# Peptides against a protein of PDB entry 7RZF: the designs that were tried, part 21

Target 1, 358 residues: chain A of PDB entry 7RZF
Amino acid sequence: PFQEEHLKQLYKIVPIKDIRNLYVTFPIPDLQKYYKSNPGHYLGHLIGHEGPGSLLSELKSKGWVNTLVGGQKEGARGFMFFIINVDLTEEGLLHVEDIILHMFQYIQKLRAEGPQEWVFQECKDLNAVAFRFKDKERPRGYTSKIAGILHYYPLEEVLTAEYLLEEFRPDLIEMVLDKLRPENVRVAIVSKSFEGKTDRTEEWYGTQYKQEAIPDEVIKKWQNADLNGKFKLPTKNEFIPTNFEILPLEKEATPYPALIKDTAMSKLWFKQDDKFFLPKACLNFEFFSPFAYVDPLHCNMAYLYLELLKDSLNEYAYAAELAGLSYDLQNTIYGMYLSVKGYNDKQPILLKKIIEKM
Target 2, 358 residues: chain A of PDB entry 7RZF as posed
Amino acid sequence: PFQEEHLKQLYKIVPIKDIRNLYVTFPIPDLQKYYKSNPGHYLGHLIGHEGPGSLLSELKSKGWVNTLVGGQKEGARGFMFFIINVDLTEEGLLHVEDIILHMFQYIQKLRAEGPQEWVFQELKDLNAVAFRFKDKERPRGYTSKIAGILHYYPLEEVLTAEYLLEEFRPDLIEMVLDKLRPENVRVAIVSKSFEGKTDRTEEWYGTQYKQEAIPDEVIKKWQNADLNGKFKLPTKNEFIPTNFEILPLEKEATPYPALIKDTAMSKLWFKQDDKFFLPKANLNFEFFSPFAYVDPLHSNMAYLYLELLKDSLNEYAYAAELAGLSYDLQNTIYGMYLSVKGYNDKQPILLKKIIEKM

## One batch from the design tools (peptide; aimed at target 1 G44 G48 E50 K73)

Design b2_p13_3_s1 (made by RFdiffusion4, then SolubleMPNN; from b2_p13_3, 8 letters changed)
Fold by OpenDDE base, seed 4:
Structure b2_p13_3_s1 (fold): chain B 358 residues (1-358), chain A 13 residues (1-13)
Amino acid sequence: as target 1 above (358 residues)
Amino acid sequence: VSPSDSYKSTRDP
């Protein structure tokens, strides 16, 4: 376990590559024994969420962060880390203290709301879907992976232990959340801007860094993180599939798409899956507009329209992606192309959301 | 993104 002297430290690290990263790290207890409840995954799901009212959404809105990852990482024997990692913009590099303040504001929001069983259930359902439909790994790689995890899980559970959540443990969620405090923080900033400003070299890789104590005033500022009204828990993910029924192959199924509807305004081609037998579908829509490419002005307007549409759909993109749904929107010379892919069960919901934004 | 999937995923630099 880190001693008090190892806490409240700032590391300024010079990368080899031109990258800007912030790592906010908290020592936490070893959670391996709690794999059935996985409180670190629960917190990682929320802290790493990308929807409206999320930490990332706020940090992106300020132009400080591009990406965010939050969750547990293995440490040495008997302890773990909870890490919040963000990709920093050039502007974000100047606002690291404020970024971390927002992290603590979000964490404070999680404390105020308390553990939510419905969020746990969503994590459980998502993991169950991921497990059920995981691709067949190569036998050699799979065997090596299984051999590695056998050290952590009973033989009977080794195939499922990484995926199956069984127990909602609000006490463990609170326990981990109580470790996510400024007094328990280790901060690493990775940037080439620290070149020539370091005084230490890491022994293994020769990485140049500087270590500094975080000022007590900064720690106090983070300790006094208020509730930021911009932070909200995510809404329920409406895209999580629940029906995995595979429809029987039609007797007249063609090996190619068949025209099943032909009208003045629409043509519909359909091909049933005859190969994969997955509860997945690909919906492809081509929209034709005589105005889309009539002149440069209309072409640019069509482009701008799609960019605005994509932006308006960002609120659903993450939730859909988590649920194994994706969409794509592209301009064509004739108008617009829309693709919706993934589990078929909730595709109509996503499609409706897209159409409502059109 | 939750790192429980991402730190296990091939995005380890």
Scores: peptide ipSAE 0.016, ipTM 0.628, DockQ to the pose 0.200
OpenDDE base, seeds 1, 2, 3, 5: peptide ipSAE 0.016, 0.015, 0.014, 0.015; ipTM 0.610, 0.616, 0.612, 0.612; seeds 1, 3 fail the geometry check

Design b2_p13_3_s2 (made by RFdiffusion4, then SolubleMPNN; from b2_p13_3, 8 letters changed)
Fold by OpenDDE base, seed 5:
Structure b2_p13_3_s2 (fold): chain B 358 residues (1-358), chain A 13 residues (1-13)
Amino acid sequence: as target 1 above (358 residues)
Amino acid sequence: VSPKDYHKSTKDP
């Protein structure tokens, strides 16, 4: 466990690769025994969320951050870390203090809203879906994994413990949130811009770094993080599948797509899955426009239209991805291609959202 | 990126 002297530290690290990363790390208690409630996963889900009103959405809007990952990490000595990691833009590298302020503003928002049982239920449902439809791991890797986790879980739960949430524990969520404070922070900034400005070398990899204490004024600034009105809890994920029914194979099922609708405006081909037997579908749409490829201007307009359409769908993209849905939009020489893939249950909802933005 | 439990074995520097 880190002593007080190891807290409120800033590490400036020179990478081998041209990368810009920020790691904001908090020592937390070992949460392994709380796997049934997994409060670290709950917080990781919210802090790492990419939807409207999320931490990432705000940091992206400022041009400071490209990606964000939040969550718990195992420690070597019966302790854990909670880490918020972001990929920094060049501009974001200049605004690290303000980025961390926004992290604490979001954490303060989570404290103010308190633990939400519906968010826990969504995490539970998402994990249940992931467990039910996980790909078969390679037997050797799987057996080694199971052998490793037998040290942490009862034998009866070993197969499910990583996925199945059972207990909503708001007290444990609050306990972890109480550890996510500026006085408990360790910050690492990874950038080539620190080359020639380091005074230490890590013994194992020869990584050059500088260690500095974070000024008390900066800690105090983060401690006084206000409620930023731009931060909101996610909306309910409408794309989480609940129906996993597999329809029986039709007796006359064709091995190839059959034309099931032919009209002046549309042709529809259908093929039932005869191989995988998953509650998944692939919807593919080709839109034909005589104007799509008439001249360079129309081509550019069609391109811009799709970029704007993609941007308008960003509010749903992350929620759909979490729920095992995806979409793709492409320009074609004939017009536009749309694909919707994943669990079939909520595909009509996603498709409707796409069409409403078109 | 889905908030994966930060299972990245980033060794603490």
Scores: peptide ipSAE 0.022, ipTM 0.616, DockQ to the pose 0.258
OpenDDE base, seeds 1, 2, 3, 4: peptide ipSAE 0.019, 0.017, 0.017, 0.022; ipTM 0.607, 0.613, 0.603, 0.640; seed 4 fails the geometry check

Design b2_p13_3_s3 (made by RFdiffusion4, then SolubleMPNN; from b2_p13_3, 7 letters changed)
Fold by OpenDDE base, seed 2:
Structure b2_p13_3_s3 (fold): chain B 358 residues (1-358), chain A 13 residues (1-13)
Amino acid sequence: as target 1 above (358 residues)
Amino acid sequence: VSPSDSGKSTRLP
C-alpha cells in the first residue's frame, strides 16, 4: 500500500513519442470481490462519459483535452487504482492544475447527486448486451484470458463475472468516491517539454522523469473544489436495445436486395439477413439533389452543411455508440449519403434524431 | 470512455 510519502506526488515524464498525457491516479481498495456490483465501472462510466455536462465536454470546450478515459486498474495484491487519463492539447499542458480542479469538481458533483440506480441499470444492460453478442475471440487468446481470470472468479461464474452486473451497491460507490480525494492523488504528466528538465531515470526502460511533491496550496485548492454548474449527470441513454427478437426468414426472401417500394420520389430495397441472424440492421439512404454538385460553390455549401450537421449530432453520437449504434454522413456527387448501423431496436430513434437536425 | 468499455489498456509507463 502507498504510504503518505507516496501520495500527493507529481511525476513529469519524457516520452519517446510526441505525446501529451495526464494521468490522475488514486489508490483504492481491491474491488475484485465486488465484481457483482463493480463500483469502479459505475464511476468509470460517469467520469469517462462524453455527453453534454460531462467532464470531457467541459475540458474540450476549453481546448485543453482531446480524449478522456476513467476507470479502475489492477495494482499489486490487495489494492487497485482509479485512473483518470486525458490526452492533453498544447494549451492543456499549461492548465494541468485547472484540469485536475475540474476533475475534483466533477467528483464533487457525483458525491452531491449520490449513486443513481438507473445509471447502474444502464451499465448492467450495456454489459449484458456486450456479453450476449460478443464476437468470437481467437481460441488461444480466449483460453489464456480464461485461465488468468480463474484465479479471481468461481468456475461457474468465470464466463460471466466480467460482464454481468447483479447488485446495486450504493455504499461501495460512495466508498470508492471517498478515495477519490486530493490528499490521495498521484499525478503523472507525459510530455516532451520536460526533456532536459528531469533528474531521474527509470530502471527498466530508461524513461527520464522528475518527481516533485504537489504543493499544499494546490492540494487545498483541489480540496475546496466547488460545484461547477456546467457539470451534469448524463441523461438516460435512449439507444440501449431492449428487443433482440430475430424475425423468421420470409419464404420469399431473396439472396439479393429486392425493390419493395417504387415511387416518383423514393425507391426502397430490402434484404433480410439470411446468414448472421443477429438483431442488427444496416439502413442506407441516398438523397438526391440537383444542387449538390452543380458548381464549386454549391459543392462547398453541401460539404459545410454536412460538417455542421455532424457537429449538431455529436450530442447523440456517444450515447448511440455505447448502445452499439453508429451513423455515417457523406457527401456524394448526387447529394448526400446516410448510413445507420447496429442493433435494430433503437435505430428508428437515432434516425429520427438525425432527420430532426437536417 | 471507461477502460473496460474502450479496451484501451491504460499502461502507465
Scores: peptide ipSAE 0.014, ipTM 0.580, DockQ to the pose 0.241
OpenDDE base, seeds 1, 3, 4, 5: peptide ipSAE 0.009, 0.009, 0.009, 0.009; ipTM 0.586, 0.577, 0.585, 0.585

Design b2_p13_3_s4 (made by RFdiffusion4, then SolubleMPNN; from b2_p13_3, 8 letters changed)
Fold by OpenDDE base, seed 5:
Structure b2_p13_3_s4 (fold): chain B 358 residues (1-358), chain A 13 residues (1-13)
Amino acid sequence: as target 1 above (358 residues)
Amino acid sequence: VSPSDAHKSTVDP
């Protein structure tokens, strides 16, 4: 376990690669025994969320961060870490203190809202879907993984323990949140901009770094993080599939797409899955416009329209992705292409959202 | 993204 002297430290690290990363690390208790409730996953889901009102959404809006990952990581024996890792822009590298302030503002929002059973239920449902439709892992990798986790889980649960949430434990969520405090922080900034400004070399890899104590005034600034009104809990994920029924193969099922609708304005082809038998569908729409490629101006307008449409759909993109849904929008020489893929149950909801933005 | 969802264990530097 880190002693107090190892907390409130800033590490400036010179990478080999041209990368800019910020790691905000908190030592936490070993949560392995709580796998049935997985409070670290609950917090990682919220802190790592990418939807409207998320930490990432705000940090992106500032131009400081490109990506964010939040969650638990295994440490040495008997402790774990909770890590918030962000990919920094050049501007974000100048605003690290303010980025970390926003992290603590979001954590403070989570404390103020308290543990939400509906969020736990969504995590449970998402994990159940992921488990049920898990792709076949390579036997060697899978057996090695199972062998590596057999010491953590009962033999009967070892196959499911990583996925199946069973117990909502608000007490454990609060316990982990209580460790996510400025007084417990370790900060690492990774940037080539620290080249020639380091005074230490790491023994194992020869990584150049500088260690500094975080000033007490900065710690106090983070401790006094207010409720930023831009931060909100995510809305319920409407895209989580609940129906996994596979319709029986039609007796007249053709090996090719059949034309099932032909009108002056639309043609519809359908092919039932005769091979995989998954509760998934692929919806492909080609929109034809005589104006799409008539001249360079119309072509550029069609491109701009599609980029604006994509931007307007960003609010749903992450929730859809989490639920195993995806969409794609492309310009074509004839107009526009739309694809919706994934679990079939909630595809109509996503498709409706797309059409409402068009 | 959560590290649990992203099988990319971010290596602690």
Scores: peptide ipSAE 0.011, ipTM 0.599, DockQ to the pose 0.233
OpenDDE base, seeds 1, 2, 3, 4: peptide ipSAE 0.010, 0.010, 0.009, 0.010; ipTM 0.598, 0.589, 0.584, 0.592

Design b2_p13_4 (made by RFdiffusion4)
Pose (drawn by RFdiffusion4):
Structure b2_p13_4 (pose): chain A 358 residues (1-358), chain P 13 residues (1-13)
Amino acid sequence: as target 2 above (358 residues)
Amino acid sequence: SSSPASYSHPTSS
């Protein structure tokens, strides 16, 4: 649907709720026919990746961006999109051309070195382990899912869809990586600062927007010279699991969690798993404090401190959320809260690091 | 709220 008359354009949209965002839209052909190599997932794993020396961590370091989501959007049949959607700070709206410039800097940093064998092997291993201990399904919604993808795949791999990968073909990685060029951009800015500046309005919904077609100054400023920032490829993962042993049932087997420790400092509830036999467990905690909801100031500093703790610890723990260990730490009325779940091998390192950062 | 960077493959209807 994107003919070349309406390419290289930058809209400005006025919202109702106060948000600020930047959408970068590329068009690409259909890649649902390529469901073995999956080049869109490869570029999605290399673009939207937090951690040391990556696209998001540098935009955090310049104070412009809270978070960004990569990957490719799939629309209808026979055509596909690719999106880099970002949200903005107060002075992140002033430097949009520089943000998109850094986006093409990281794209060119990934075009000078191109394919990687170990990233494909690592992602295939992760999907294979994440498929081997695939948990039980709720019978409603699961049959709608496997009848939702029944139109595309044959009868043998109705289940093993986007789980098992056979081949690493760098040609398709290079093909989809070539279609991401600044002659294929469509920038869209959402900000509430354009109240009285909008000429055009939407008939269906009634929203207002613009047409600031990007002059060629910034296009030929985008693709001209793009060496690097301080970017780097992600490093070897250490949260990949290795212990897949189901520990045996002990003498004191109980059907419900029993109180084992009762002190004036803490208490526990413990139950070995009897039904599922998956090498994974969930640990949860609820820390209490009478000072957490005393007045609005003390009920306000709690969200700020807990949020800055999540801000400063996502850079470390995104590899744990990517390997299958997910944590969550949010505030409650009474006190604060913690819940770490996932594979059975790497809970101590993650929970201990959470405490010592806490 | 603060959230980590990620990637996605949504289907538009």

Design b2_p13_4_s1 (made by RFdiffusion4, then SolubleMPNN; from b2_p13_4, 10 letters changed)
Fold by OpenDDE base, seed 5:
Structure b2_p13_4_s1 (fold): chain B 358 residues (1-358), chain A 13 residues (1-13)
Amino acid sequence: as target 1 above (358 residues)
Amino acid sequence: MSRPGTFERPVLE
């Protein structure tokens, strides 16, 4: 485990690949025994959230960060880490201190709001859905995984322990939040911009790096992180499925898609699932436009339109994806293709939002 | 092996 002397350290690392990453790492207690409440997962869900008022949303709005991942990571037996990892823009590389300030502002927001049982319930429901409808894995890999996790979980719970949440433990959430402090931070910045500016080489991989103490003034700046009014808790995820009813097969169910509607403006084909019996659907839409491929200008306009549409849908895409819904938008030579896939219960909600943005 | 329970959002490739 890291001792006090290993805290408040900045690592400047030269990657082999042209990447720009920031890792903000906090040592935390071993949370393995708390798998039924999983407080690190709760915090990872909120810190890693991509919706409006999230940490990522604000950092993206500044042009500093492309992606953000937050969560618990295993260390060794008896300790873990909480890590916030971001993909930095070129501009973000110049604003690392301010990015970390925003991280602490968001963490301070989480402290101010306190543990939310409804957020825990959403995590519980999401995990329960993921468990219930888990895809079949390759037997060899699955068996090896199960054998490994038998060291961590009771035999009776070994299949459920990674998924099923049982206990809302606000005390444990607060305990982990109390470890997410500037005095406990380890920062690693990964960028080629540090080439020729490093003084150390890692023994095993030859990775060049520099280690520096984070100045006390910077630590104090982060300790004094205010409540940034732009940060908000996520809204309830409207895409979490609640109905898993599988409709009985129609007696005249065709093995192929049947044309069930034919109009001057639309054709609709339908095929009931006769194989998987999952509460899932695939909705596929081909939109025809004579303008989509008429010339290079229209092709590029159609492309730009879809990119803008995808950008405008980003607020819903994350919540939908968490709930096992996905969409895809593609340009075709005939116009535009839209697919919506996942649990059928909330597909109409996602589809409506897509159509309203179109 | 990434534990499935980390809300590490799969990077949308």
Scores: peptide ipSAE 0.015, ipTM 0.487, DockQ to the pose 0.122
OpenDDE base, seeds 1, 2, 3, 4: peptide ipSAE 0.007, 0.013, 0.013, 0.012; ipTM 0.460, 0.465, 0.477, 0.455; seed 4 fails the geometry check

Design b2_p13_4_s2 (made by RFdiffusion4, then SolubleMPNN; from b2_p13_4, 11 letters changed)
Fold by OpenDDE base, seed 3:
Structure b2_p13_4_s2 (fold): chain B 358 residues (1-358), chain A 13 residues (1-13)
Amino acid sequence: as target 1 above (358 residues)
Amino acid sequence: MSERGRFERPVLE
């Protein structure tokens, strides 16, 4: 276990690759026995959320962070960590203290709102979908994985334990949140900008690093993190599928896409799934415009339009993605291409949102 | 140490 001397430490690490990363690590109790409630997953879902009012959304808006990952990580047996990892911009590397302040502001928001059963239910539903429609793994890898996790889970639950949530435990969520405090933090900054500024070498890999104590004034600044009004809990994920009914194969099902609608303005082809029998669909739309590629100006305007459209859809993209829906928008020489893929149940909702933004 | 830790990324596979 980390002792007090190992807490409130800053590590400046020189990578081999040109990367800029920040790791904010908290030692937490071993949560393995709480796999049925998985409070670390709940917190990871919220802290790692990418929607409006999320930690990432705010840090991206400032130009400091590209990506964010939050969650529990296994340590040695009986020890676990909660880690927030971000990919830093060059500007973000100059604002690490402020980035971490925003992390604590978001954590403070989670404390203020308290554990939300609806968020747990969404996590439960998402994990249930992931389990139910889990792809086949390579037998060798799968067997080895299962053999490993048999040390942690009952035999009867070994297949489900990593996926199926059963118990909402607000007490455990609060317990983990209580460990996510500035006095319990370990910070690692990974950047080539520390080259020639390190005083230590890691024994095993020869990694150059510098270790510094985080100043008490900085710790106090993080301890006094206020509620930032920009942070909000995510909205309910409307894209989570609830209907998984597989429609019977049509008697006249063709092995190829059939033209089912032909009008002056549109053609529609359809092919039923005759192979996989999954509650999924692929919707592909090709929009034709004689103006899309008529000259360089129109081509650039069409490009700009799609970039703006994608930006305007970004608020839905993450929620859709979590729910196993994806979309793609591309310029073509003839106009525009739109694809919507994933579970068919909520595709109309995503499609409607896309069309309303168009 | 490049700990390829299994961060629970929402693995969009």
Scores: peptide ipSAE 0.015, ipTM 0.452, DockQ to the pose 0.110
OpenDDE base, seeds 1, 2, 4, 5: peptide ipSAE 0.006, 0.014, 0.013, 0.016; ipTM 0.483, 0.485, 0.482, 0.513; seed 5 fails the geometry check

Design b2_p13_4_s3 (made by RFdiffusion4, then SolubleMPNN; from b2_p13_4, 11 letters changed)
Fold by OpenDDE base, seed 2:
Structure b2_p13_4_s3 (fold): chain B 358 residues (1-358), chain A 13 residues (1-13)
Amino acid sequence: as target 1 above (358 residues)
Amino acid sequence: MSRRGRFETPVLE
């Protein structure tokens, strides 16, 4: 486990690849025994959220960060880490201290709101769906994985332990959240901009780095992180499927899509699933416009329209993705293509939101 | 699902 001298450290690392990353790491207790409540997953879900009022949304709005991942990571026996990792823009590399301040502001927001049972329930439901409809893995990889996790879970639970949440433990959420403090932080910045500014070389990979203590003033600044009014808890995810009914195969089910509607303005083809028997559907729409590709100007306008439409849908895209829904929008020579895929139960909700933005 | 980001652990464990 890290001792006090290993905390409040900044590492400047020179990558081989042209990448800009920030890692904010906190030592946490071993949470393995709490797999049924998984408080680290709860916090990772919120800190790593991409919706309105999220940490990522705010950092993106400032042009500092492209992507964010938050979650627990195994250390050695008896301890773990909680890590927040972001992909930095060039501008973000200049604002690392402020980025970390925003992280602590979001963490402070989580403390102020306290543990939310509804968020746990969403995590439980999402994980249950993921378990129930898990794709088949390659047997060799699967068996090796199971053999590995047998060291951590009871035999009876080994298949479910990584997925199925059972217990809401607000006490454990608060316990982990209490470890996410500036006094416990380890920061690593990865950038080629540190080339020629390092004084150490890592033994195993030859990675050049510099280690510095984070100034006490900076630690105090992060400790005094206020509530940023831009940060909000996510709204309930309306895309989480609740109905998994598989409709019986129709007696006259055709092996190919059948034309079920033919009008002057629309044609509709339908094919029932006769192979997979999953509570999933694929909705594909082709919109025809004589103007979409008539000349270079209209083509570019149609392109820009779709890019703007996609941007306007970003707020829903993350929540839909978490729930196993996806959409795709593409320009065609005839107009526009829309695809909506995933669990059929909540597809109408996503489709409605797309159409309302169009 | 929390994107269990495969933290490519920077070498400095």
Scores: peptide ipSAE 0.016, ipTM 0.536, DockQ to the pose 0.117
OpenDDE base, seeds 1, 3, 4, 5: peptide ipSAE 0.011, 0.012, 0.015, 0.009; ipTM 0.523, 0.519, 0.537, 0.537

Design b2_p13_4_s4 (made by RFdiffusion4, then SolubleMPNN; from b2_p13_4, 11 letters changed)
Fold by OpenDDE base, seed 2:
Order: sequence, then C-alpha cells, then structure tokens
Structure b2_p13_4_s4 (fold): chain B 358 residues (1-358), chain A 13 residues (1-13)
Amino acid sequence: as target 1 above (358 residues)
Amino acid sequence: MSKRGTFEFPKLE
C-alpha cells in the first residue's frame, strides 16, 4: 500500500511520442469482492461522462482538454487505483492545477448529490445489453481470458461477472468517493515540454521524469473546491434499448432490398435481416438538393452546414453511443447522406432529434 | 469493450 510519502506527488514525464496527458490517480481499496455492485464503474461512468454538465464538457469549453476517461485500475494484491486521465491541449498544459480543481469540484458535486439508483440501473442495463449481444471472440483469446478471470470469480459466474451488475451499494460508492480526495492524489503530467527539465530516469524503459511534492497550498486549494454550478448529473439515457424482439422473417423476404415506397419525392427500400437475427437496424437516407454542389460556394456552405449540425448533435451523440446507437452525416455530390445504426428500439428517438436539429 | 469515457483497465493477464 502507498504510504503517506507516496501521496501528494507530481510526476513530470517526458514521452517518446508527442503527446500531452494528465493522469490523476487515487489509491483505493481492492474492490474485486464487490464486482456485483462495481462502485468503481459507477463513478467512472459519471466522471467520464461526456454529456451536458459533465466534467469533460466544462474542460472542453475552456479549451483545456480533448478527451477524458475515468475508472478503476488493478494495482497489486489488496489495492486498486481510480484514475482520471485527460488528453491535454497546449493551453490545458498551462492550466493543470485548474483542471484538477475542476475534477475535485465535480467529485464534490457527486458527494452532494449522493449515489443515484437510476444511474446504477442504467449501468446495469447497458452492461446487460453488452453481455447479451457480445460479439464472438477468437476462441484462443477467449479461453485464455476466461482462464485468467477464474482466479477472481466463482466458476458459475465467470462468464457474467465482468458484465452483470446485481446490487446497488450506495455505501460502497460513498466509500470509493471518499478516497477521491486531494490528500490521496498522485499526479502525472506527460509532455515533451519537460525535456531537459528532468532529473531521474525510469529503470525499465529509460523514461525521463521529475518527481516533486505538490505544494500544500495547492492541496488546500483542491480541498476547498466549491460546488461549481456548471456541473450537473447526466439526464437519463433515453437511448437504452428495452425491446429486443426479432420480427419473424417474412415469407416473401427478398435477398435484396425491395422498393416498398415510390413517390415523386421519395423512394424507400427495405431489406429484412436474414443472416444475423439481431435486434439492430441500419437506416440510410440520401437527401437530394440541386443546390448542394452547384458551385464552390454552395459546396462550402453545405459542408459548413453539416459541421454545424454535427456540433449541435454532440449532446446526444455520447448517450446514443453508450446505448449502442450511432449516426453518420456526410456531404454528397447530390446533397446529404444520413445513416443511423444500432439497436432498432430507440433509433426513432435519435432520428427525431437529428431531424429536429436539421 | 472500454466504453467511451469509462476506462476499465483490462485485467492484466
């Protein structure tokens, strides 16, 4: 276990690749025995959320961070880590202290709101869907993986233990959240800007780094993180599928798309799935406009329109992606292409939102 | 699959 001298440390690391990353790490108890509730996954889901009012949304709005990931990592026997990792912009590299302050503000928001059973239920449902419709893995890799996880889970649960949540444990969520404090933090900043400013070399990979104690003033600043009114819990994910019914194959099902609607303004082709038998669909729309590609100006306007449309849809894109839905928007020489893919149950909701933004 | 935003470190085999 980390002793007190190993906490409140800052590592400045020189990468081989031109990357800028921040790792904020907290030692946590071993949560392996709590796999049925998985409190680390709950916290990772919220801290790593990309929707409105999320940590990432705020840090992006400031131009400091491109991506954010939160979650648990195995340590040695008897302890784990909770890690928040961000991809830093050049500007973000100058604001690391403030970025971490915002992390603690978000964590404070989670403390203030307390554990939410509905969030756990969403995690449970998402994981159940992922398990139920898991793609086939290569047998060799799969067997090796299963053999490895047999050390951690009962034989009867070995296939489900990584996916199926069973118990809402607010006490364990609070316990983990209580470990996410400034006094327990280990910070690593990865940037080429530290080249020539390091005094140590890592033995195994030759990585150059500098280790420094985080000043007590900075720790106190993070400890006094207030509630930032910009942070909000996510809204319920409306895209989580609940209906997985597979419709029977029609007797007259054609091997190719059949024209089922033909009008002056629209043509519709349909092909029923006769191969995969999954509760998934692909909706493809081609919109035709004589103006979309008539000249360079119109072409550029059409491009800008789609970029703005995509930007306006970002708030839904993350929630849809979590639920196994995706969309694609592209310019064509004839106009615009829209694709909506994934579980068919909630595709109409996503499609409606796209159309409302168009 | 690591869900976007949630890092589950694969258990080091």
Scores: peptide ipSAE 0.029, ipTM 0.637, DockQ to the pose 0.304
OpenDDE base, seeds 1, 3, 4, 5: peptide ipSAE 0.018, 0.020, 0.020, 0.024; ipTM 0.604, 0.606, 0.612, 0.629

